# Ledger of designs, part 80: peptides against a protein of PDB entry 6UG1

Target 1, 304 residues: chain A of PDB entry 6UG1
Amino acid sequence: SNEERKRRKYFHMLYLVCLMVHGFIRNEWINSKRLSRKLSNLVPEKVFELLHPQKDEELPLRSTRKLLDGLKKCMELWQKHWKITKKYDNVGLYMRTWKEIEMSANNKRKFKTLKRSDFLRAVSKGHGDPDISVQGFVAMLRACNVNARLIMSCQPPDFTNMKIDTSLNGNNAYKDMVKYPIFWCEVWDKFSKKWITVDPVNLKTIEQVRLHSKLAPKGVACCERNMLRYVIAYDRKYGCRDVTRRYAQWMNSKVRKRRITKDDFGEKWFRKVITALHHRKRTKIDDYEDQYFFQRDESEGIPD
Target 2, 301 residues: chain A of PDB entry 6UG1 as posed
Amino acid sequence: SNEERKRRKYFHMLYLVCLMVHGFIRNEWINSKRLSRKLSNLVPEKVFELLHPQKDEELPLRSTRKLLDGLKKCMELWQKHWKITKKYDNEGLYMRTWKEIEMSANNKRKFKTLKRSDFLRAVSKGHGDPDISVQGFVAMLRACNVNARLIMSCQPPDFTNMKIDTSLNAYKDMVKYPIFWCEVWDKFSKKWITVDPVNLKTIEQVRLHSKLAPKGVACCERNMLRYVIAYDRKYGCRDVTRRYAQWMNSKVRKRRITKDDFGEKWFRKVITALHHRKRTKIDDYEDQYFFRRDESEGIPD

## One batch from the design tools (peptide; aimed at target 1 F24 R26 W29 L277)

Design b2_p29_7 (made by RFdiffusion4)
Pose (drawn by RFdiffusion4):
Structure b2_p29_7 (pose): chain A 301 residues (1-169, 173-304), chain P 29 residues (1-29)
Amino acid sequence: as target 2 above (301 residues)
Amino acid sequence: ELEEEIEFIAEELEMHDDKFFEMVKKIME
């Protein structure tokens, strides 16, 4: 019914707001001073110097390379620090079906509250699922004074799914791509470097294509790329989906609430509500990348 | 009803900080 259609659109908006705010608060917890100081001693002087390379006037590229080596070394040592990698209970934060949600609302059960202290204890011990692991990795980079963003792929239920049944054909297929990952700024190449230290264990300087964007019909059942939100040290919140969307204006726009005007205005209201800093020059360099990327997409196939 | 839906979502996120509820209500208004 058209009524159920409207409810799905609203609940989608509601769930999305909650997810984005969770990203905002979790990013706050990541900045915890007490935890940062402990995680900093995990980084040797050699690697620390690689993470803060000297300006190389003749060839800025060498500085970028040193940072990449540093990022690689950090990924490695994080693989060692993280001793226990749990499985997501049930579905984690991956996209759920309308049926699944309706049923979760029905069954209230018992839910162990988490809070901030328990998160900190888990990151310091090295116990957690991949979300906690990558978030902790970002906290470590920040304790080393690198401009690290936390990236979250918000996966609210699909408001474009009109079906009354909503059934699907696997765990391994869900976890092929991450919900959380990291970006780090390169002041030499003036670009954001994408880092996934937990799932794909890769570092990529995304230009026009990214390894992180999910592919194949089966894998996209639980992970439909729509809202890629970046949170930074100074409490910025930017929609970074353009970096990770091969067909942003075609394929992805149909799945986002921003396809109509009311939707874009509303979404902007939330981003602004979550962006608690003023514009820096880096924001401009990023907007330039996005503009060029937006103009290079062209006609679809 | 809205408060119940927010609490329901908060349980799925394992988010029980008061700041979460204040911010969600403010944004939804």

Design b2_p29_7_s1 (made by RFdiffusion4, then SolubleMPNN; from b2_p29_7, 16 letters changed)
Fold by OpenDDE base, seed 1:
Structure b2_p29_7_s1 (fold): chain B 304 residues (1-304), chain A 29 residues (1-29)
Amino acid sequence: as target 1 above (304 residues)
Amino acid sequence: EIEELINFIMEELRMFDERHRKLVLEILS
């Protein structure tokens, strides 16, 4: 019905705000000074030097290569630190079906919320789910004075899915779900004036995204619980930015149709949410990023 | 009510704390 469409759209909006607020609060937690002091000790001086190369005036690309090598070594160090990767409770922050939401409404189970103290202890011990691991990796890079962002792919229920029954049954459902990450890292390359994408946990990859990302979900089974729609970046200075354009090949033709921002009301509403979570002044880094997004929009073109 | 829906979502996400709830409600006001 039209009423059910409105209800699902509204529920999607509320759910999206809850996810974005969660990302904001996790981003604050990883700025813990106590955690920072502990995690900085995981990074040897030689790796710290690679993370902070001097500008090569002859070939700036050499400086970027040093940074990339430093980030690779940081991923290796992080893997050594991380002792226990827990499975997600249920589906974690992956996308729920409408049926699962309705069933959860009928089955009021009180779940234990992870407190800040529990999170900091989990990161410090190297014991937790993949999301906690990624968040801890961002904390380690920040502890080394790297301009690292926490990236969150927000997975609200699909308001464009009007099917009543979307039972996702299958023994491989968890494997397909976790094939692509929900959280990852971006690192600012001051030499190339670009963000470097880092997945330290799932795909264990570093990429300089031009047109395509390896982190963008592919295949029907993977997209059932992980739809690239709202990729939100949280920086060390409490900046909040929509970076979906980086990871979406087909932002205009495909992704926009599945976002609340498909209409002017949704665009204004979503901008209000981003603004409320953006607690810093604009910088030249934002200018370079916006220029890159503009070029990506022009290169995609307007969908026919 | 909006608060009941927010509480439900936060419980479902295992994110139920008063700080999350307040910040969500402030953004939605």
Scores: peptide ipSAE 0.736, ipTM 0.975, DockQ to the pose 0.681
OpenDDE base, seeds 2, 3, 4, 5: peptide ipSAE 0.732, 0.730, 0.732, 0.733; ipTM 0.974, 0.974, 0.974, 0.974

Design b2_p29_7_s2 (made by RFdiffusion4, then SolubleMPNN; from b2_p29_7, 17 letters changed)
Fold by OpenDDE base, seed 3:
Structure b2_p29_7_s2 (fold): chain B 304 residues (1-304), chain A 29 residues (1-29)
Amino acid sequence: as target 1 above (304 residues)
Amino acid sequence: ELDELIEFIMNLLREFDEEHYKMVREILS
């Protein structure tokens, strides 16, 4: 019905705000000075030097290569630190079906939430789910004075799915769900004036995204619980930015149709949410990023 | 009510506390 469409759209909006607030608060937690002091000790001086290369005036690419090597070594150090990767309870922050949401409404059980103190302890010990691990990796890079962002791919329920039964085929193995990450890292490369994508946990990859990312879900089974729609970046200065354009090859033709921002009302609403979560002044880094997004939008064009 | 829906979503996600609720409510005001 039209009413069910409105209800699902509204529920999607509320769910999206909850996810974006979760990302914001996790970004505050990883700024912990106590955690920072502990995590900086995981990074040897030689690796710190690679993270902070001198500017090569002849070939800035040499400086970028040192930074990339430093980030690779940080991923290796992080794997040594992380002792226990827990499975997600149920689906974690991956996308739920409408049927799963409805069945959950019948369950009055209050779940225990992870407190800030428990999170900081989990990161410090290297015990937690993949999301906690990625968040801890961002904290380690920030502890080394790297301009690292926490990236969250927000997975609200698909308001464009109007099916009554949204049961996934029972073969949706946990492996297909977790094939692509929900959280990852971006690092500012001051030499190339670009964000470097880092997945330290899932794919264990470093990318300089041009047109497409390996982190973008591919295949039906993976996309059922991980639809790239809202990729939000949280920086160390409490900036909040929509970076979906980086990871969406087909933003205009495919992704926009699945976003609240498909209409002017949704665009204005989503901009208000981003603004409320953006607690810093604009910087030249934002100018370079916006220029890159503009060029990516022009290069995609408007689908015929 | 809006508050019941927020609480429901927060409980569903299992990652939320009172700080999360306050911030969600402020954004939606």
Scores: peptide ipSAE 0.753, ipTM 0.977, DockQ to the pose 0.622
OpenDDE base, seeds 1, 2, 4, 5: peptide ipSAE 0.750, 0.715, 0.750, 0.748; ipTM 0.977, 0.972, 0.977, 0.977; seed 4 fails the geometry check

Design b2_p29_7_s3 (made by RFdiffusion4, then SolubleMPNN; from b2_p29_7, 17 letters changed)
Fold by OpenDDE base, seed 5:
Structure b2_p29_7_s3 (fold): chain B 304 residues (1-304), chain A 29 residues (1-29)
Amino acid sequence: as target 1 above (304 residues)
Amino acid sequence: EIEELIEQIMRELREFDERHRKLVLEILE
């Protein structure tokens, strides 16, 4: 019905805000001074030096290569630190079906929320789910004075899916779900004036995204619980930015149609949410990023 | 109604505390 369409759109909006607030709070938790002091000790001086290369005036690419090598070594160090990767309880922060949401409405069971103290302990011990691990990795890079962002791919229920029953076929559901991450890292490369994408946990990859990312879900089964729609970046200064354009090859033709921002009302509303979570002044880094997004929009063109 | 839906979502996310609730409400006002 038209009413059900409105209900699903509204629920999607509420769910998106809840996810974005979760990302914001996790971003605050990883700024813990106590955690920072512990995690900085995981990074040897030689690796710290690679993270902070001098500017090569002849070839800035040499400085970028040092940074990339430093990030690779940090990813290796982080893997050594992380002792226990827990499975997600149920589907973690991956996308729920509408049926799962309706069933959840009837289930008033209080789940134990992860407290800040429990999170900090989990990161310090290297025990937790993949999301906690990525968040801890961002904390380690920040502890090394790296301008690292926490990236969250927000997975609200698909308001464009008007099917009543979206029962997912059970057999490989978890493996397909976790094939691509929900959380990852971006690191500012001051030499190339670009964000470097780092997935330390899932795909264990470092990339300089041009047109597409390895982190973008591919295949029907993987996209059932992980749709690239809202990739939100949380920086160390409590900036909040939509970085979906980086990871979406087909932003205009495909991704926009599945976002609340497909219409002017949704765009204004989403901008309000981003603004409320953005607690810092604009910087030159934001200018370079916006210029990059503009160039990507022009290069994609308007879908015919 | 909105508060009940927020509580439902926060239970589903397993990230339900008063700070999360407060920030969500402040953004939606």
Scores: peptide ipSAE 0.740, ipTM 0.974, DockQ to the pose 0.683
OpenDDE base, seeds 1, 2, 3, 4: peptide ipSAE 0.665, 0.735, 0.731, 0.722; ipTM 0.961, 0.973, 0.972, 0.971

Design b2_p29_7_s4 (made by RFdiffusion4, then SolubleMPNN; from b2_p29_7, 19 letters changed)
Fold by OpenDDE base, seed 1:
Structure b2_p29_7_s4 (fold): chain B 304 residues (1-304), chain A 29 residues (1-29)
Amino acid sequence: as target 1 above (304 residues)
Amino acid sequence: EIDELIEFIMNLLREFDDRSRKLIREILS
């Protein structure tokens, strides 16, 4: 019905705000000075030097290569630190079906939330789910004075899906769900003036995204619970930015149709949410990023 | 009510504290 369409759109909006606030709060937690002091000790001096190369005036690419090598070594160090990767409880922050939401409404069971103290302990011990692991990796890079962002792919229920029953097949569903991450890292390369994408936990990859990302979900089964629509970046200075354009090949033609921002009301509303979570002044880094997004929009063209 | 839906979503996701509740309400006001 039209009323059910409105209800699902509204529920999607509320759910999206909850997810974006969750990302914001986790980004604050990883700025813990106590955690920072502990995690900095995981990074040897030689790796710290690679993370902070001098500018090569002859070939800036050499400086970028050192940074990339430093990030690779940090991923290896992080794997050594992380002892236990827990499975997600249920589907974690992956996309729920409308049926799963309706079924959960009948279950008034209160669940225990992860407290800040429990999170900091989990990161410190290297025990937790993949999201906690990625968040801890971002904390380690920040502890080394690296300009690292926490990236979150927000998975609100698909308000464009009007099917009543969207039951997903059970057994392989978890493997397909976790094939692509929800959380990852970006690192600012001051030499190339670009963000470097780092997935330290899932795909264990570092990439300089131009047109395509390895982190963008591919295939029907993977996209059932991980639909790239809202990729939000949280920086060390409490900046909040929509970086979906980086990871979406087809932002205008495909992704926009599945976002609240498909219409002017949704665009204004979403901008209000981003603004409320953005607690810093604009910087030259934002200018370079916006220029890159502009070039990506021009290169995609307007969908017919 | 909007508050009931927020509490439902928060309970569903299991990842929210009182600060999160306050910030969600402030954004949705």
Scores: peptide ipSAE 0.695, ipTM 0.969, DockQ to the pose 0.665
OpenDDE base, seeds 2, 3, 4, 5: peptide ipSAE 0.689, 0.689, 0.694, 0.692; ipTM 0.968, 0.968, 0.969, 0.969

Design b2_p29_8 (made by RFdiffusion4)
Pose (drawn by RFdiffusion4):
Structure b2_p29_8 (pose): chain A 301 residues (1-169, 173-304), chain P 29 residues (1-29)
Amino acid sequence: as target 2 above (301 residues)
Amino acid sequence: DEEKETLEEVAEIAELNVEEALEVYEEIE
């Protein structure tokens, strides 16, 4: 019914707001001073110097390379620090079906509250699922004074799914691509470097294509790329989906609430509500990348 | 409490039901 259609659109908006705010608060917890000081001693002087390379006037590229080596070394040592990698209970934060949600609302059960202290304890011990692991990795980079963003792919239920049944054909297929990952700023190449230290264990300087965007019909059942939100040290919140969307204006726009005007205005209201800093020059360099990327997409196939 | 107040402020700006937002947020945790 048209009524159920409208409810799905609203609940989608609601769940999305909650997810994005969770990203905002989790980023705050990541900045915890007490935790940052402990995680900093995990980084040797050699690697620390690689994470803060000297300006190389003649060839800025060498500085970028040193940072990449540093990022690689950090990924490695984080693989060692993280001793226990749990499985997501049930579905984690991957996209759920309308049927699944309706049924979760029905069954109330018992839910162990988490809170901030428990999160900190888990990151310091090295116990957690991949979300906790990548988030802790970002906290470590921040304790070393690197401009690290936390990236979250918000996966609210699909408001474009009109079906009354909503059934699907696997765990391994869900976890093929991450919900959380990291970006680090390169002051020499003036670009954001994408880092996934937990799932794909890769570092990529995304230009026009990214390894992190999910592919194949089976994998996209639980992970439909729509809202890629980046949170930074100074409490910025930016929609970074353009970096990770091969067909943003075609494929992805149909799945986002921003397709109509009311949707874009509303979404902007939330982003602004979550962006608690003023504009820096880096924001401009990023907007320039997005503009060029937006103009290079062209006609679809 | 501060986290709930932040959620309530964002939900009001987003023109959403606060009580429902609080319930949905608890389910996320």

Design b2_p29_8_s1 (made by RFdiffusion4, then SolubleMPNN; from b2_p29_8, 10 letters changed; failed a check: too like the target's own chain)
Amino acid sequence: DEEIEILKKVAEIAELDVEEALKVFKELL

Design b2_p29_8_s2 (made by RFdiffusion4, then SolubleMPNN; from b2_p29_8, 10 letters changed)
Fold by OpenDDE base, seed 1:
Structure b2_p29_8_s2 (fold): chain B 304 residues (1-304), chain A 29 residues (1-29)
Amino acid sequence: as target 1 above (304 residues)
Amino acid sequence: SEEEELLKRVAEIAELDVEEALKVYKELL
């Protein structure tokens, strides 16, 4: 019905705000001074120097290569630190079906919300789900004075899916779900004036995204619980930015149709939410990023 | 909690039901 379409759109907005707030709080927790002191000790001086290369005036790419090598070594150090990767409870922060939402509303399952103290202990011990692991990796890079962002792919229920029953079939549903991450890292390269994408946990990859990312979900089964729609970046200074354009190859043709921002009302609404979570002044880094997004919009063109 | 206070503030700015937002947060996240 038209009413069910309105209800699903509203619940999508509500759930998106909850996810974005969750990402903000996790980003605050990883700024813990106590955690920072512990995690900085995981990074040897030689790796710290690679994270902070001198500017090569002849070939700035040499400085970027040192940074990439430092990030690779940090990813290896993080794998040594992380002892236990727990499975997600149910689907974690992956996308729920409408049926699962209705069933969850009827079942008063008090999810044990992870407390700040429990999170800090989990990261410090190297025990937790993949999201806690990524968040801890961002904390380690921040402890080394790296300008690292926490990236969250927000998975609100699909308001464009009007099917009543989307029973997700199959023995591999969990494997297909976790094939692509929900959380990852971005690191500012001051030499190339670009964000470097780092997935330390899932794909264990470092990339300089040009047209597409390896982190973008592909295939029907993977997209059932992980649709690239709202990729939110949380920085060390409590900045909040929509970075979906980086990871979306087909922002205009495919991704926009599945976002609240498909219309002017939704665009204005989503801008209010981003602004509410953006607690810092604009910087030259934001200017370079917006210029990159502009160039990516021009290069994609208007979908025919 | 700090989470609940931030969620209230963002839900108000987002013109969403604050009680429903808090319910969704506690039940689903």
Scores: peptide ipSAE 0.775, ipTM 0.982, DockQ to the pose 0.840
OpenDDE base, seeds 2, 3, 4, 5: peptide ipSAE 0.307, 0.290, 0.345, 0.317; ipTM 0.863, 0.858, 0.871, 0.864

Design b2_p29_8_s3 (made by RFdiffusion4, then SolubleMPNN; from b2_p29_8, 11 letters changed; failed a check: too like the target's own chain)
Amino acid sequence: SEEEELLKKVAEIAELDVEEALKVFKELL

Design b2_p29_8_s4 (made by RFdiffusion4, then SolubleMPNN; from b2_p29_8, 11 letters changed)
Fold by OpenDDE base, seed 1:
Structure b2_p29_8_s4 (fold): chain B 304 residues (1-304), chain A 29 residues (1-29)
Amino acid sequence: as target 1 above (304 residues)
Amino acid sequence: SEEEEILKRVAEIAELDVEKALEVWKELL
């Protein structure tokens, strides 16, 4: 019905706020000075120097290459630190079906939210789920004075899916779900004036996104619980930005149709959510990023 | 409000922080 469509849209909005707030809270927690002091000790001086290369005036690309090598070594150091990767409880922050939501509403499950103290202990010990691991990696880079962002792919229920029963297939459902990450890192390259994408945990990859990302879910099974729709960036200065354009090859043709921002009301509302979570002044980094997004919109064109 | 109660239920279903979600939601009104 039209009413059920409105209800699902509204529920999607509420769920999206909860997810974006969760990302904000985790971003605050990884700014812990106590955690920073512990994690900085994981990075040898030689790796720290690679993270902070001098500007090569002859070939700025050499400086970017040093930074990339430093980030690669940081991923290797992080893998050595991280002892136990726990499975997610149920589906973690991956997308729930409408049926799962309805069942969960009827069955009030007592859950224990992870406290800040427990999170900091988990990161410090190297024990936790993949999200905690990525968040800890961002904390380690921040401890090394790297301008690293926490990236979250928010997975609210699909309000465009009007099917009642999406029985997800059983046995491989978890493997397909976790094939692509929900959380990753971005690092500012001051030499190229671009964000570098880093997945330290799942795909263990570093990329300079041009037209598409390796982190963008592909295939039906993977997209059932992980749809690229809301990729939110949380920086060390409590900035919040929509960076979906970086990771969406087909923002205008495909992604926009599955976002709340498909209409002017949803665009205005979502802008209010971003503004409420954005606690810093605009910087030249934001200008370079917006220019890159503009160029990506022009290069995609208008879908036929 | 009814909206706040629905948001609490959503946060419970999501296993997410309710208090900060309510704070941010109030700023959106």
Scores: peptide ipSAE 0.581, ipTM 0.949, DockQ to the pose 0.081
OpenDDE base, seeds 2, 3, 4, 5: peptide ipSAE 0.556, 0.562, 0.554, 0.496; ipTM 0.944, 0.945, 0.943, 0.930

## One batch from the design tools (peptide; aimed at target 1 R7 Y10 S104)

Design b2_p30_1 (made by RFdiffusion4)
Pose (drawn by RFdiffusion4):
Structure b2_p30_1 (pose): chain A 301 residues (1-169, 173-304), chain P 30 residues (1-30)
Amino acid sequence: as target 2 above (301 residues)
Amino acid sequence: SAWHFVEEYLPYAKKYVGEEEIDYLLEKSK
């Protein structure tokens, strides 16, 4: 019914707001001073110097390379620090079906509250699922004074799914791509470097294509790329989906609430509500990348 | 669960986005 259609659109908006705010608060917890100081001693002087390379006037590229080596070394040592990698209970933060949600609302059960202290204890011990692991990795980079963003792929239920059944054909297929990952700024190449230290264990300087965007019909059942939100050290919140969307104006726009005007205005209201800093020059360099990327997409196939 | 997650973060959503907007969405979701 048209009524259920409208409810799905609203609940989508509601769940999306909650997810994005969770990203905002979790990013705050990541900045914890007490935790940052402990995680900093995990980084040797050698690697620390690689993470803060000297300006190389003749060839800025060498500085970028040193940072990549440093990022690689950090990924490695994080693989060692993280001793216990849990499985997501049930579905984690991957996209859920309308049927699944209706049924979760029905069954209230008992839920162990988490809170901030428990999160900190888990990152210091090295015990958690991949979301906790990557988030902790970002906290470590920040303790070393690198401009690290936390990236979250918000997976609210699909408001474009009109079906009354909503049934699907696997765990391994869900976890092929991450919900959380990291970006680090390169002041030499003036670009954001994408880092996934937990799932794909890769570092990529995304230009026009990215390894992180999910592919194949089966894998996209639980992970439909729509809202890629970046949170930074100074409490910025930016929609970074353009970096990770091969067909943003075609394929992805149909799945976002921003397809109509009311949707874009509303979404902007939330982003602004979650962006608690003023514009820096880096924001401009990023907007320039997005503009060029937006104009190079062209006609679809 | 998804519903429990919404109940947990609802006060925060009201704090940051605005109470009247969130309440309106919650009512229309019923």

Design b2_p30_1_s1 (made by RFdiffusion4, then SolubleMPNN; from b2_p30_1, 12 letters changed)
Fold by OpenDDE base, seed 5:
Structure b2_p30_1_s1 (fold): chain B 304 residues (1-304), chain A 30 residues (1-30)
Amino acid sequence: as target 1 above (304 residues)
Amino acid sequence: SLYEFIEKYLPKAKEIIGEEEVDKLLELSK
């Protein structure tokens, strides 16, 4: 019905806000001074120097290469630190079906969300789910004075899916779900004036995204619980930005159709939410990023 | 449940985007 369509749209919006608030809170927690002091000790001086290369005036790309090498070494150090990767409880923060949502209304199973103290302990010990691990990696980079963002791919239920029964059956459902991350890192490259994408946990990759990312889910099975729609960046200064355009090859033709921002009402609402989560002044980094997004929109063109 | 996740973040969502906005989303999502 039209009523069910409206209900699903508003539930999507409600859950999206809660996911974005979760990302905001985790971003605050990873700014812990106590955690920072512990995690900085994981990074040797030689790796710290690679993270902070001098500007090569002849070839700025040499400085970028040093930063990339430093980030690779940080990823290796993080793997040594992280002792236990726990499975997600159920589907974690991956996308639920509408049937699962309906059934969950009746199922009072406590969603055990970690307290701040438990999170900080988990990161410090290297014990937790992949999301905690990524968040801890961002904390380590921030402890090394790297301008690292926490990236969250928010997975609200698909309000465009009007099917009643969307039960996902299959033994491989978990493997397909976790094939792509929902949390990762971005690092500002001050030399190239671009964000570097870092997945330290899942794909263990570092990317300079041009047209597409390896982190963008590909294939039907993985897209069932991970649809690239709302990629939100949380910086160390409590900035919040929609960075979906970086990771979406087909933002205008495909991704927009699955977002609340498909219409003017949803766009205005979503901008209001982003603005409310954005607790810093605009910087020249934001200008470079917006210019990049503009160029990506122009290069995609209008979908035929 | 998913609802407990929502309930946990509702107070902070109300603080960030406004109580009226969250209450409207809650009402219209039922």
Scores: peptide ipSAE 0.732, ipTM 0.978, DockQ to the pose 0.879
OpenDDE base, seeds 1, 2, 3, 4: peptide ipSAE 0.728, 0.731, 0.730, 0.732; ipTM 0.977, 0.978, 0.978, 0.978

